# Ledger of designs, part 206: peptides against a protein of PDB entry 3V4O

Target 1, 234 residues: chain A of PDB entry 3V4O
Amino acid sequence: DQPLAKDKVALLIGNMNYREHPKLKAPLVDVYELTNLLRQLDFKVVSLLDLTEYEMRNAVDEFLLLLDKGVYGLLYYAGHGYENFGNSFMVPVDAPNPYRSENCLCVQNILKLMQEKETGLNVFLLDMCRKRNDYDDTIPILDALKVTANIVFGYATCQGAEAFEIQHSGLANGIFMKFLKDRLLEDKKITVLLDEVAEDMGKCHLTKGKQALEIRSSLSEKRALTDPIQGTEY

## One batch from the design tools (peptide; made by RFdiffusion4, then SolubleMPNN)

Design b2_p28_6_s2 (from b2_p28_6, 9 letters changed)
Fold by OpenDDE base, seed 5:
Structure b2_p28_6_s2 (fold): chain B 234 residues (1-234), chain A 28 residues (1-28)
Amino acid sequence: as target 1 above (234 residues)
Amino acid sequence: SYEELLEKYEAESEKTGLRSYDPVLKPK
């Protein structure tokens, strides 16, 4: 009666060394730690750092090729980003300054493509800012999403708000990953897990009033990242 | 100017101990 995954595949992207934007540090650590955690959960993980637009698009394409009916797909992104009209845009390291949506990757477009694969679960963990890019007022025309009831967004911050990493000389997690990593291995419905992460993050005085986790989901089944893969013996 | 915005960005990061993932964009 427990939900089963046909397979579990994750694409992790951490962009830090931007050419035309401030450099970041935490994505390196966050991607590394998340990779180890997801592998413990039997995810097939592809982890990439500092991707150009071309490389990001290729990575997404390859990721999509690994998705199929019943497969759990997880996309994690840490880096610069923005949100226009409800659409989330990941910024490649070679993005110009200023940039437009055509220079970036739209997460909702990826979701649409994932839905076409009839995945069992679509999880997006977006450690990026969600402020509007006033330099691009174009509204992407997206095909209507299917009613699949298997979508979970974990936004590192609220709409119109910023996401942060801890600023110091050494390596440290971003705020989102700092709390996510402590609960990621728990055998709980993914939305419940993220809700607990949100509460943990809420106790962080450093980001109080500046960053808060937002969960957006349509998940009709009790699916967890710990769900076993079909055909495997545990 | 962009340089001024970048300086403000870095100053804020140093002041608050938080580095924003929000890109610093050149003015129109």
Scores: peptide ipSAE 0.551, ipTM 0.931, DockQ to the pose 0.896
Fold by OpenDDE base, seed 4:
Structure b2_p28_6_s2 (fold): chain B 234 residues (1-234), chain A 28 residues (1-28)
Amino acid sequence: as target 1 above (234 residues)
Amino acid sequence: SYEELLEKYEAESEKTGLRSYDPVLKPK
């Protein structure tokens, strides 16, 4: 029996032109390519670049408004980021240097809000670093997550490590997207798909010992990005 | 200094062909 999505919605954020941090290049291409792929999968995609804190928060709010019971929600982020105490923080382009969690968006907080919408699937693809921010020792106090068994995290890198893009004069993908894009359209359980991406990435000589995909999931159903939307022809 | 950290960041990027998504933070 084929799992069905009530709808499929994705928010893609690529931050590159930071005011107080090194500028990046790949998020532009990565967001563009991922947008095209997700649209082929019948996702409703909102793609945004170079968002300030205010704009990012608004984008997330609007994204949440599109979520409802049974909806597949996918959040992709490419840019600077960090991880403190198991919480992932996306860094807006106008973040100060140094920054604290209050200047950033907490992914786990977004997840909590998504759970409240009773989504069918929550996928986070985080192309950012996961190193500790030593400038902020604040421990986030978040409510316990519900046991929804529909959560998948695809981290571009492992805990405490960095994510990279290819240093190229022209446009090029980040390492994560370089491999993700080749498999994203496959009709496989999302965790299986990401496992294969991880293996592909593991063969990359450039990032051996530097970057490795990490999958964190609690997914009790065979949910795939290719799952059809309810009420559509299949 | 912060400027030195930035230079090091850029130099490493050029050397390795990889640009890190880790921000360069000003020293405390």
Scores: peptide ipSAE 0.561, ipTM 0.932, DockQ to the pose 0.897
Fold by OpenDDE base, seed 1:
Structure b2_p28_6_s2 (fold): chain B 234 residues (1-234), chain A 28 residues (1-28)
Amino acid sequence: as target 1 above (234 residues)
Amino acid sequence: SYEELLEKYEAESEKTGLRSYDPVLKPK
């Protein structure tokens, strides 16, 4: 039968105005558009822009407070980032140059905390680069994740690769959001939806050989972002 | 230098029409 969500909560973070790193533009547009789409899907959405490390940590804490058993949690991040040893790090706008993991937020740590909440679905949409940060030699020791079979990572790019935004004179999307937004409202299993987004992105000549969507998932149920909230449509 | 890296970053963005989300880090 149709899977149900206890609730649906999303935290969207778009970092653009970095103090010590190149400024970006697309996160503003991407967060705005994604907010509208997720609200149409009955997500409770908290959208924040240009967060410092302290603010990001607080936002994550508040986000976690909204999670509980059966709740769908979605974290979207657009901005600078890196990946070391399979761990994704979101870079706050006040991060130093260079920076280390201690200056950033580890997505896998957030996932661990989400698992503790016994969420129904954990979706991470990471519109960031995944290149190694050679300035950070710290090897994070993370506790083993629980086997919850409800995890979906949508990486805007492949491991060791870069993510891009379209540079226009006006407002434009990041490459990931450009294609994601066209399919996000479709009533499909989230992994299937992302797979179609990946195919659409693959047709973009601008990013051929540079950026490709990677899906990493352990999802044993047909969970979709369109799944109704318990007590609403049913 | 860091300034040179930034210039390259901007030049590449202009050339390709894509701005990378990869941070430009100061050399050691």
Scores: peptide ipSAE 0.549, ipTM 0.931, DockQ to the pose 0.871
Fold by OpenDDE base, seed 3:
Structure b2_p28_6_s2 (fold): chain B 234 residues (1-234), chain A 28 residues (1-28)
Amino acid sequence: as target 1 above (234 residues)
Amino acid sequence: SYEELLEKYEAESEKTGLRSYDPVLKPK
């Protein structure tokens, strides 16, 4: 029997016009293309660009209000980021240079809050770097996570590594989205889908040895982004 | 210096055809 979603909600954040850090270009087109794809999958999509810390926190709060029991929640982020001690931090456009964890949003904290909503699926697509921030040695104390077995992380790169966008005079995708967009509509378990994306990315000579997709999941059910919404006919 | 790091960042981007999402942080 096919799994059903109570609803499907996505928050897409693309940060590119940083005040104190190098500007990016791909988040603009990546958010746009992902928005169109997720809408085809019947997601309710909120897409935002160039958010300050305050705006990012508000966006996450509003996103959480849309989550409930059985709802599929997807968070996509493209921009500067880092990872300290297994915790992923998204960097707002108004972050100082240098920045600390207190200036950023911790993804694992968001996951904890999503679990409290008893969501049916939690998907994080993080198109950011995962290098350590040496300016902050503080180990965050996070609340214990529940065992929900409905979590999928798609990291654009490996631990301690960098994520890239194609350097172009015009608009171009980030490396992650370049391959993700070609398979996102496939009716497959989300971890299987991401595995195929990983293989496609692995064939790219441009980023070979520089960027590789990492999948971290605890998903005990065959959940797909194509899963129908309960009470609807397709 | 920070300016030198930025120059290196841009030079690497032009050389490789890839722009890193890693922030360029001011030296300690």
Scores: peptide ipSAE 0.540, ipTM 0.929, DockQ to the pose 0.883

Design b2_p28_6_s3 (from b2_p28_6, 10 letters changed)
Fold by OpenDDE base, seed 3:
Structure b2_p28_6_s3 (fold): chain B 234 residues (1-234), chain A 28 residues (1-28)
Amino acid sequence: as target 1 above (234 residues)
Amino acid sequence: SYEELLAKYEAEAEKSGLRSFDPVLKPK
């Protein structure tokens, strides 16, 4: 009764060196550490840094080509972002100031495309701010999503709030990754795992009252990142 | 095949100037 993945593929994007926006530092270390962990989980991992709009769109397109029926897909993003009307937008490094939706990548659109691939699991880990962008008054018209019951969103911060970096050292993790990395290898349903990460964040004096993990999921099966790949033994 | 797609992904990443933290971060 062990759930199986046809394959496991992850795309990790860390944007730091923005042209028209404040530079970040945490994505570098976060992407590196997450890459190593996901590889231990037998994910095929592509990790990219400082992507322009064109490069980000291309990376996502290529990532989608690796998805198929039963494949576990994981998208991690660390960088600037915003959330308007429930839609999450990832900001490329060459985005103008101010940026708008046409300059950014909509996560929900990516999810729609992933659903069309009939994936076994869709995981989004978004380490970005979720504040509303007042300079973007457009209301995205998104196609209705299918009912696949295989979706997990891990937001590094609450809706309308900001995600933070630890600035005490030159190579410090973001707050989200600091706690995620301690539990990521556990053999647990992904939503349960993230709940435990959320509790860890809540107990920490550095993050209590400042940043809280939010989990949004529609996952009807006990899917874990540790699930073995079908046809292979590890 | 899946391996061909992965190879294409890696090749295109190199051509487009996509930057990885470490070259070993690409799938083998």
Scores: peptide ipSAE 0.017, ipTM 0.474, DockQ to the pose 0.018; fails the geometry check
Fold by OpenDDE base, seed 2:
Structure b2_p28_6_s3 (fold): chain B 234 residues (1-234), chain A 28 residues (1-28)
Amino acid sequence: as target 1 above (234 residues)
Amino acid sequence: SYEELLAKYEAEAEKSGLRSFDPVLKPK
């Protein structure tokens, strides 16, 4: 009855040094901390920083090559982003100002491709703003997603809102990662885990009324990041 | 193996100019 992962693969992207957009600081530390945590969970982790559009697309392609039936796939992104028509767009560091969807990577497209791999679990942790990009009027025509019931989105902020980072003593952390890191290793269903993170974030006076975690999921099984890999004993 | 695939992934990332996380890196 214990869910098993065939393998666990994570792609972490932190974009900070944008060419034509405000620079960020938190992604560096956030990617680092998340990398260490996911490795403790036996994820194979590729962590990349400051990716151009070309590099991001390549990274995603290579990430997808590691996915297969039953594999747990996790995509973490920290950087600029926006959300149009329910679609999340990750902004590469070389994106123009203003950027459009053609300059960015659509998370839902990645999800579609992950579904084609028949993954066991698809987790997206998106630490980015979710404001509407009024400079992009393109209505994405996306294929309908399969009903795989193995999808979890953790949005660092609610729809239409901004994600924030806090800086202290020269170091900066995203608000989302600040709370996520404390619970990520817990052996709980990923949606339950994220729900607890949401509660923790809600208790913080710094984020109250400013940033709230949104969880969007279709997860019919008790899948956890701590699930053992097939063929291994713990 | 997945390890081999991962190695290829990392190699391709480097080849493509992808910059993996380096603790020495600092925000500009």
Scores: peptide ipSAE 0.018, ipTM 0.526, DockQ to the pose 0.020
Fold by OpenDDE base, seed 4:
Structure b2_p28_6_s3 (fold): chain B 234 residues (1-234), chain A 28 residues (1-28)
Amino acid sequence: as target 1 above (234 residues)
Amino acid sequence: SYEELLAKYEAEAEKSGLRSFDPVLKPK
């Protein structure tokens, strides 16, 4: 009765060396650690760092080509970002200052394209700030989404809030990844897993009143990252 | 097949100059 994945594919993007914006450190380690964990879960993982707008769009396009009916798709992003009108925007390293929506990748647009692939599960893990970009007044018109009930968003921070990283011994980890990595391998429904991560973050003195995980999901089945892959991939 | 798609992805990544910290895309 356990759900099966046709395959498991993940795209991890970590942007840190921005040209016109403050440089980050956490994405490097976070992408690395998440890659290792997802591979233990039999995900086929593409991990990319410091992508320009052109490179990010190409990476997403190629990622989508790996998705098909029943495939589990996971998109992780760590870097600068913003949220306007409920839409999440990932900022490429070559984005201008200030950046606008036309310079960035809209996560909801990617979701729409993933739905067209009839995936078994769509997971978005977004480790970025979610503050409004006052320099972008564009109101995007998004295509209607399908009712697939297989969508999970894990936001590293609340809407309108910031995400943080911890500097330690020359390396930095994002707050989100610090807690996510401890539970990611657990055989639990992905929303339950993320909820436990949220509780762990809430108990940490460093994050109290500073950063809280937000889970937004429409998941009608007990899908887990640990779900086994069918005998044949495609 | 997935292998063919993966190969295509890798080829496109190379063409586009994508920088992956881990070029091995398969589970160990």
Scores: peptide ipSAE 0.041, ipTM 0.497, DockQ to the pose 0.017; fails the geometry check
Fold by OpenDDE base, seed 5:
Structure b2_p28_6_s3 (fold): chain B 234 residues (1-234), chain A 28 residues (1-28)
Amino acid sequence: as target 1 above (234 residues)
Amino acid sequence: SYEELLAKYEAEAEKSGLRSFDPVLKPK
């Protein structure tokens, strides 16, 4: 009764070298480490750094082309971001200052497109802030989502809150990835895995009261990142 | 001003040991 994936595909985006916003450091390390972990889980991984709006949109389009019925899709983003009216926006490195939603990529739009592919699992790992952008009151008009019960959001932080990286002279993980990487290979339902990560993160004194993992999911099956690909033996 | 906001952002990162992923936006 083991769930099977037709394939497993991941798109990892780490934006650091912003033109009009503060530069970050953690996305480089985080994308690299997550890439290695997901490849151990037999994911086909595309890892990209410092994407412009145009490049991000193209990357997402190409990612979507790899999705199909029963495919596990995972989108990871680390960088600047915001959330307006429940919609998450990833900020490209060439985003203006200030920016509007039209300058950014809406995660919920990507989710809608993923649902159309009839994927087996949709996982979003968003290491970004979720504070409101007061410069844009535009509410994205999205078509109604399907009831697919195969969606998992791992937000690095709570609604209206910030996500952080450790400030070091050298390279270090973001807070989210620091704890996620220790459990990612565990053979557990993805929501259970993330719940344990949340508990681990909760013990971090640096981010106590500042950052906490939020899991938002509609997952009716015991799907794990360790699930075997159809036609393969483990 | 934007410069002041940026300065505060950097100062907080240095003080707390945590750099926020929150964009620093220019005032209207």
Scores: peptide ipSAE 0.496, ipTM 0.923, DockQ to the pose 0.889

Design b2_p28_6_s4 (from b2_p28_6, 11 letters changed)
Fold by OpenDDE base, seed 2:
Structure b2_p28_6_s4 (fold): chain B 234 residues (1-234), chain A 28 residues (1-28)
Amino acid sequence: as target 1 above (234 residues)
Amino acid sequence: SLEELLEKYRKEAEETGLQSYDPVLKPK
């Protein structure tokens, strides 16, 4: 029995031009390429670049409004970030230096809100560093997540590690997107797809010992990004 | 509908000057 999506919606955020932090380059190309790929998968895609805290919060709010029962929701983020106590924080371009959790968007909070929408699938692709922010000692108190068994996290890097960009004279992808883009259109369970991406990354000598994909999932159904939208035929 | 909400979202983003690869979203 093929799982069906009520609809498929994606929010892609690429932050590059930080005001108080090092500028990035790869998010531009990564967001662009991912946008095109997801649209081929019939996702309704909103792609945004260089968002302030206010803009990011608004974007997430609007994204959440697009979610409903059975809808596939995908959030992609490329930019600066950190992870404290198991919580992932996306850093807006206008974040102060140093930034704290109050200046950033907590991914797990977004997940909680997505669960309230009774989505069919929640996918987070986080291309950001996952080092601890020593300047933020806040311990967020989050509401307990529901047991929805429809959650997939693709972390571009391991816990406590950094995510990297490919350095070339021209435009280039981040390491994560370099491998993800080659497999994203495959009709496979999303966790299987990401496992293959992880293996591809692991075979590359450039990334050995430098960056490894981490997949964290609770997905009880064989759901894929290629799943047809309910009421339509593919 | 989801499509209507998406369009609204895109328009709002455009009005706020957000940068996007979405053709509806054009920075001001």
Scores: peptide ipSAE 0.012, ipTM 0.437, DockQ to the pose 0.019
Fold by OpenDDE base, seed 3:
Structure b2_p28_6_s4 (fold): chain B 234 residues (1-234), chain A 28 residues (1-28)
Amino acid sequence: as target 1 above (234 residues)
Amino acid sequence: SLEELLEKYRKEAEETGLQSYDPVLKPK
């Protein structure tokens, strides 16, 4: 029998209009298109743009309140970010230049809190750069994670590398979303789905040698975004 | 320099159509 989700909840954050950093364009379109796709998958979707640190923390708190045992939780972020010592940091629009970890939201801390909710699936789709922030030499001490075997990270790029958006006339997707949107509705294990996205991205001459999808997962069950919600007929 | 890096990204975007998400932190 296929796995069931108690519910499906997604928080989508797109930060573009930074005060002290270069502005971005793709997050607007990417959040919009991902919202529509996830709704087709029966996700309850909260989509937010251009969040300050305070607003981002509040959004995450509210998102966590919607999580419970067996719930599928998906966090998507598009914007500036960095990775220090394996920890991913999302940058709010009001972050200073340079920013430090205290100005940002740590994804691994969010994961820890999601595990406490005993979720059925935790998916992180991070469309941001993963370069080291040399202006922050602090090594965060994080709480140990539980062994839940229900975690999937989709990094838009490799460790230490950059993520890109298409910069042509008009509105366009980021590179990650460009390929993700074509396969997101497929009824496949989420890691298999992302692997196919990785292959599609790898065939693109524009990003060859520049950006590659990295999948980091500990998923012992065949969980898919298409999994039906418990108590509903599909 | 920061200015040179920004110019590099601008030129690359014009040539390839790709814009980096790199925040381009200011030197401290």
Scores: peptide ipSAE 0.206, ipTM 0.596, DockQ to the pose 0.717
Fold by OpenDDE base, seed 1:
Structure b2_p28_6_s4 (fold): chain B 234 residues (1-234), chain A 28 residues (1-28)
Amino acid sequence: as target 1 above (234 residues)
Amino acid sequence: SLEELLEKYRKEAEETGLQSYDPVLKPK
């Protein structure tokens, strides 16, 4: 039986023009290309660039309003970030240097809110570094997540590692998007798709020993980004 | 130091064509 989505909604955030941190280039191109691909998959896509903390929080709030029971939710982020105690933090462009958790958006908090919406699928694609922020010693206390078995994390890099963008071209992608875009439209379970992306990335000598895709999932159903929206012919 | 880290990433970018997403945080 083909899984169906009640709807498909994606929020794409690309932060590159940071005020107090090194500027990035790839997020612009990556968000653009991913937007086009997801729209081909009938996602309702909101793509935003260079968001302040306030704007990011508002964007997430608006994104959550579009989620409901059975809806596929996808959050993509490209920019600076860090990971402390298993929690991923997206860094707004107006974040101070150094920043703390109070300046950033916690992905796991967003996941919790998505679960409250009883979404059909929660996909997080995080193209950011996952190094610990030693300047943030705050231990976040998060409520236990529900057991929904519909969560997929695609980390552009491994825990404690860095993510990279390509600089040999003005329109080059980040490493993650470089490989993701080639397979994103494939009709495969999302975890299988990401696994193939991981293999493709693993063949790249540029990132050998530097960046590797990590997939973390609890997905008990064969959910794919290509799944048709309920009431729509596939 | 911050400057050393920036230089490291710059050199790496020149050598490999890769730029790190590391924000290179400033020490207190």
Scores: peptide ipSAE 0.251, ipTM 0.698, DockQ to the pose 0.750
Fold by OpenDDE base, seed 4:
Structure b2_p28_6_s4 (fold): chain B 234 residues (1-234), chain A 28 residues (1-28)
Amino acid sequence: as target 1 above (234 residues)
Amino acid sequence: SLEELLEKYRKEAEETGLQSYDPVLKPK
């Protein structure tokens, strides 16, 4: 039987105009393109750019309010970030240099909160670097995640590695989005879809040996972004 | 140094067209 979503909600954040860090360009285009694609998949999409810490936290809070039992939740982030001790941190545009975890949003913490909403699917697409932040030695103490078997992480790059954008003709696209957008509408299990994206990215000569998609998942059901919303197929 | 790192990324971007998402943190 075809899996159904109670609803589908996505929060897309693209940070590029950092105050104390290098400016980025791709998040603008990437968020825009992903927004259009997800809307075609009947996602309710909230897209935001250049968020301060305060704004990011508020956006996440509002996103969580839209989640409920059986709802598909997707969080996309493009911008600066880091990974410490397996925890991913999204960097707001007003973050200091250097920044610490207290200045950033922890993705795993968001996941924990999403689990409490009993979502049907939790997808995180993180287009950020995953290098260790040596200026923050704080070890996050997070509660263990529930065994919900509905979690998918798509990391734009490998652990400890960097993510890149390509600038061409005044426009920039992230490497991750460059390949993701070509397959996002396919009716496939999300992990299978991402595997194919990974293979496509692997053929890119520009990022060979520099950036590779990593998929981390615990998904026991054949959930796809194309899954219909309950009550809409009749 | 930060300047060296910036130069590295600039050079890399010029050669490959790639811009790293590395935050390029300032040293303490």
Scores: peptide ipSAE 0.208, ipTM 0.601, DockQ to the pose 0.743

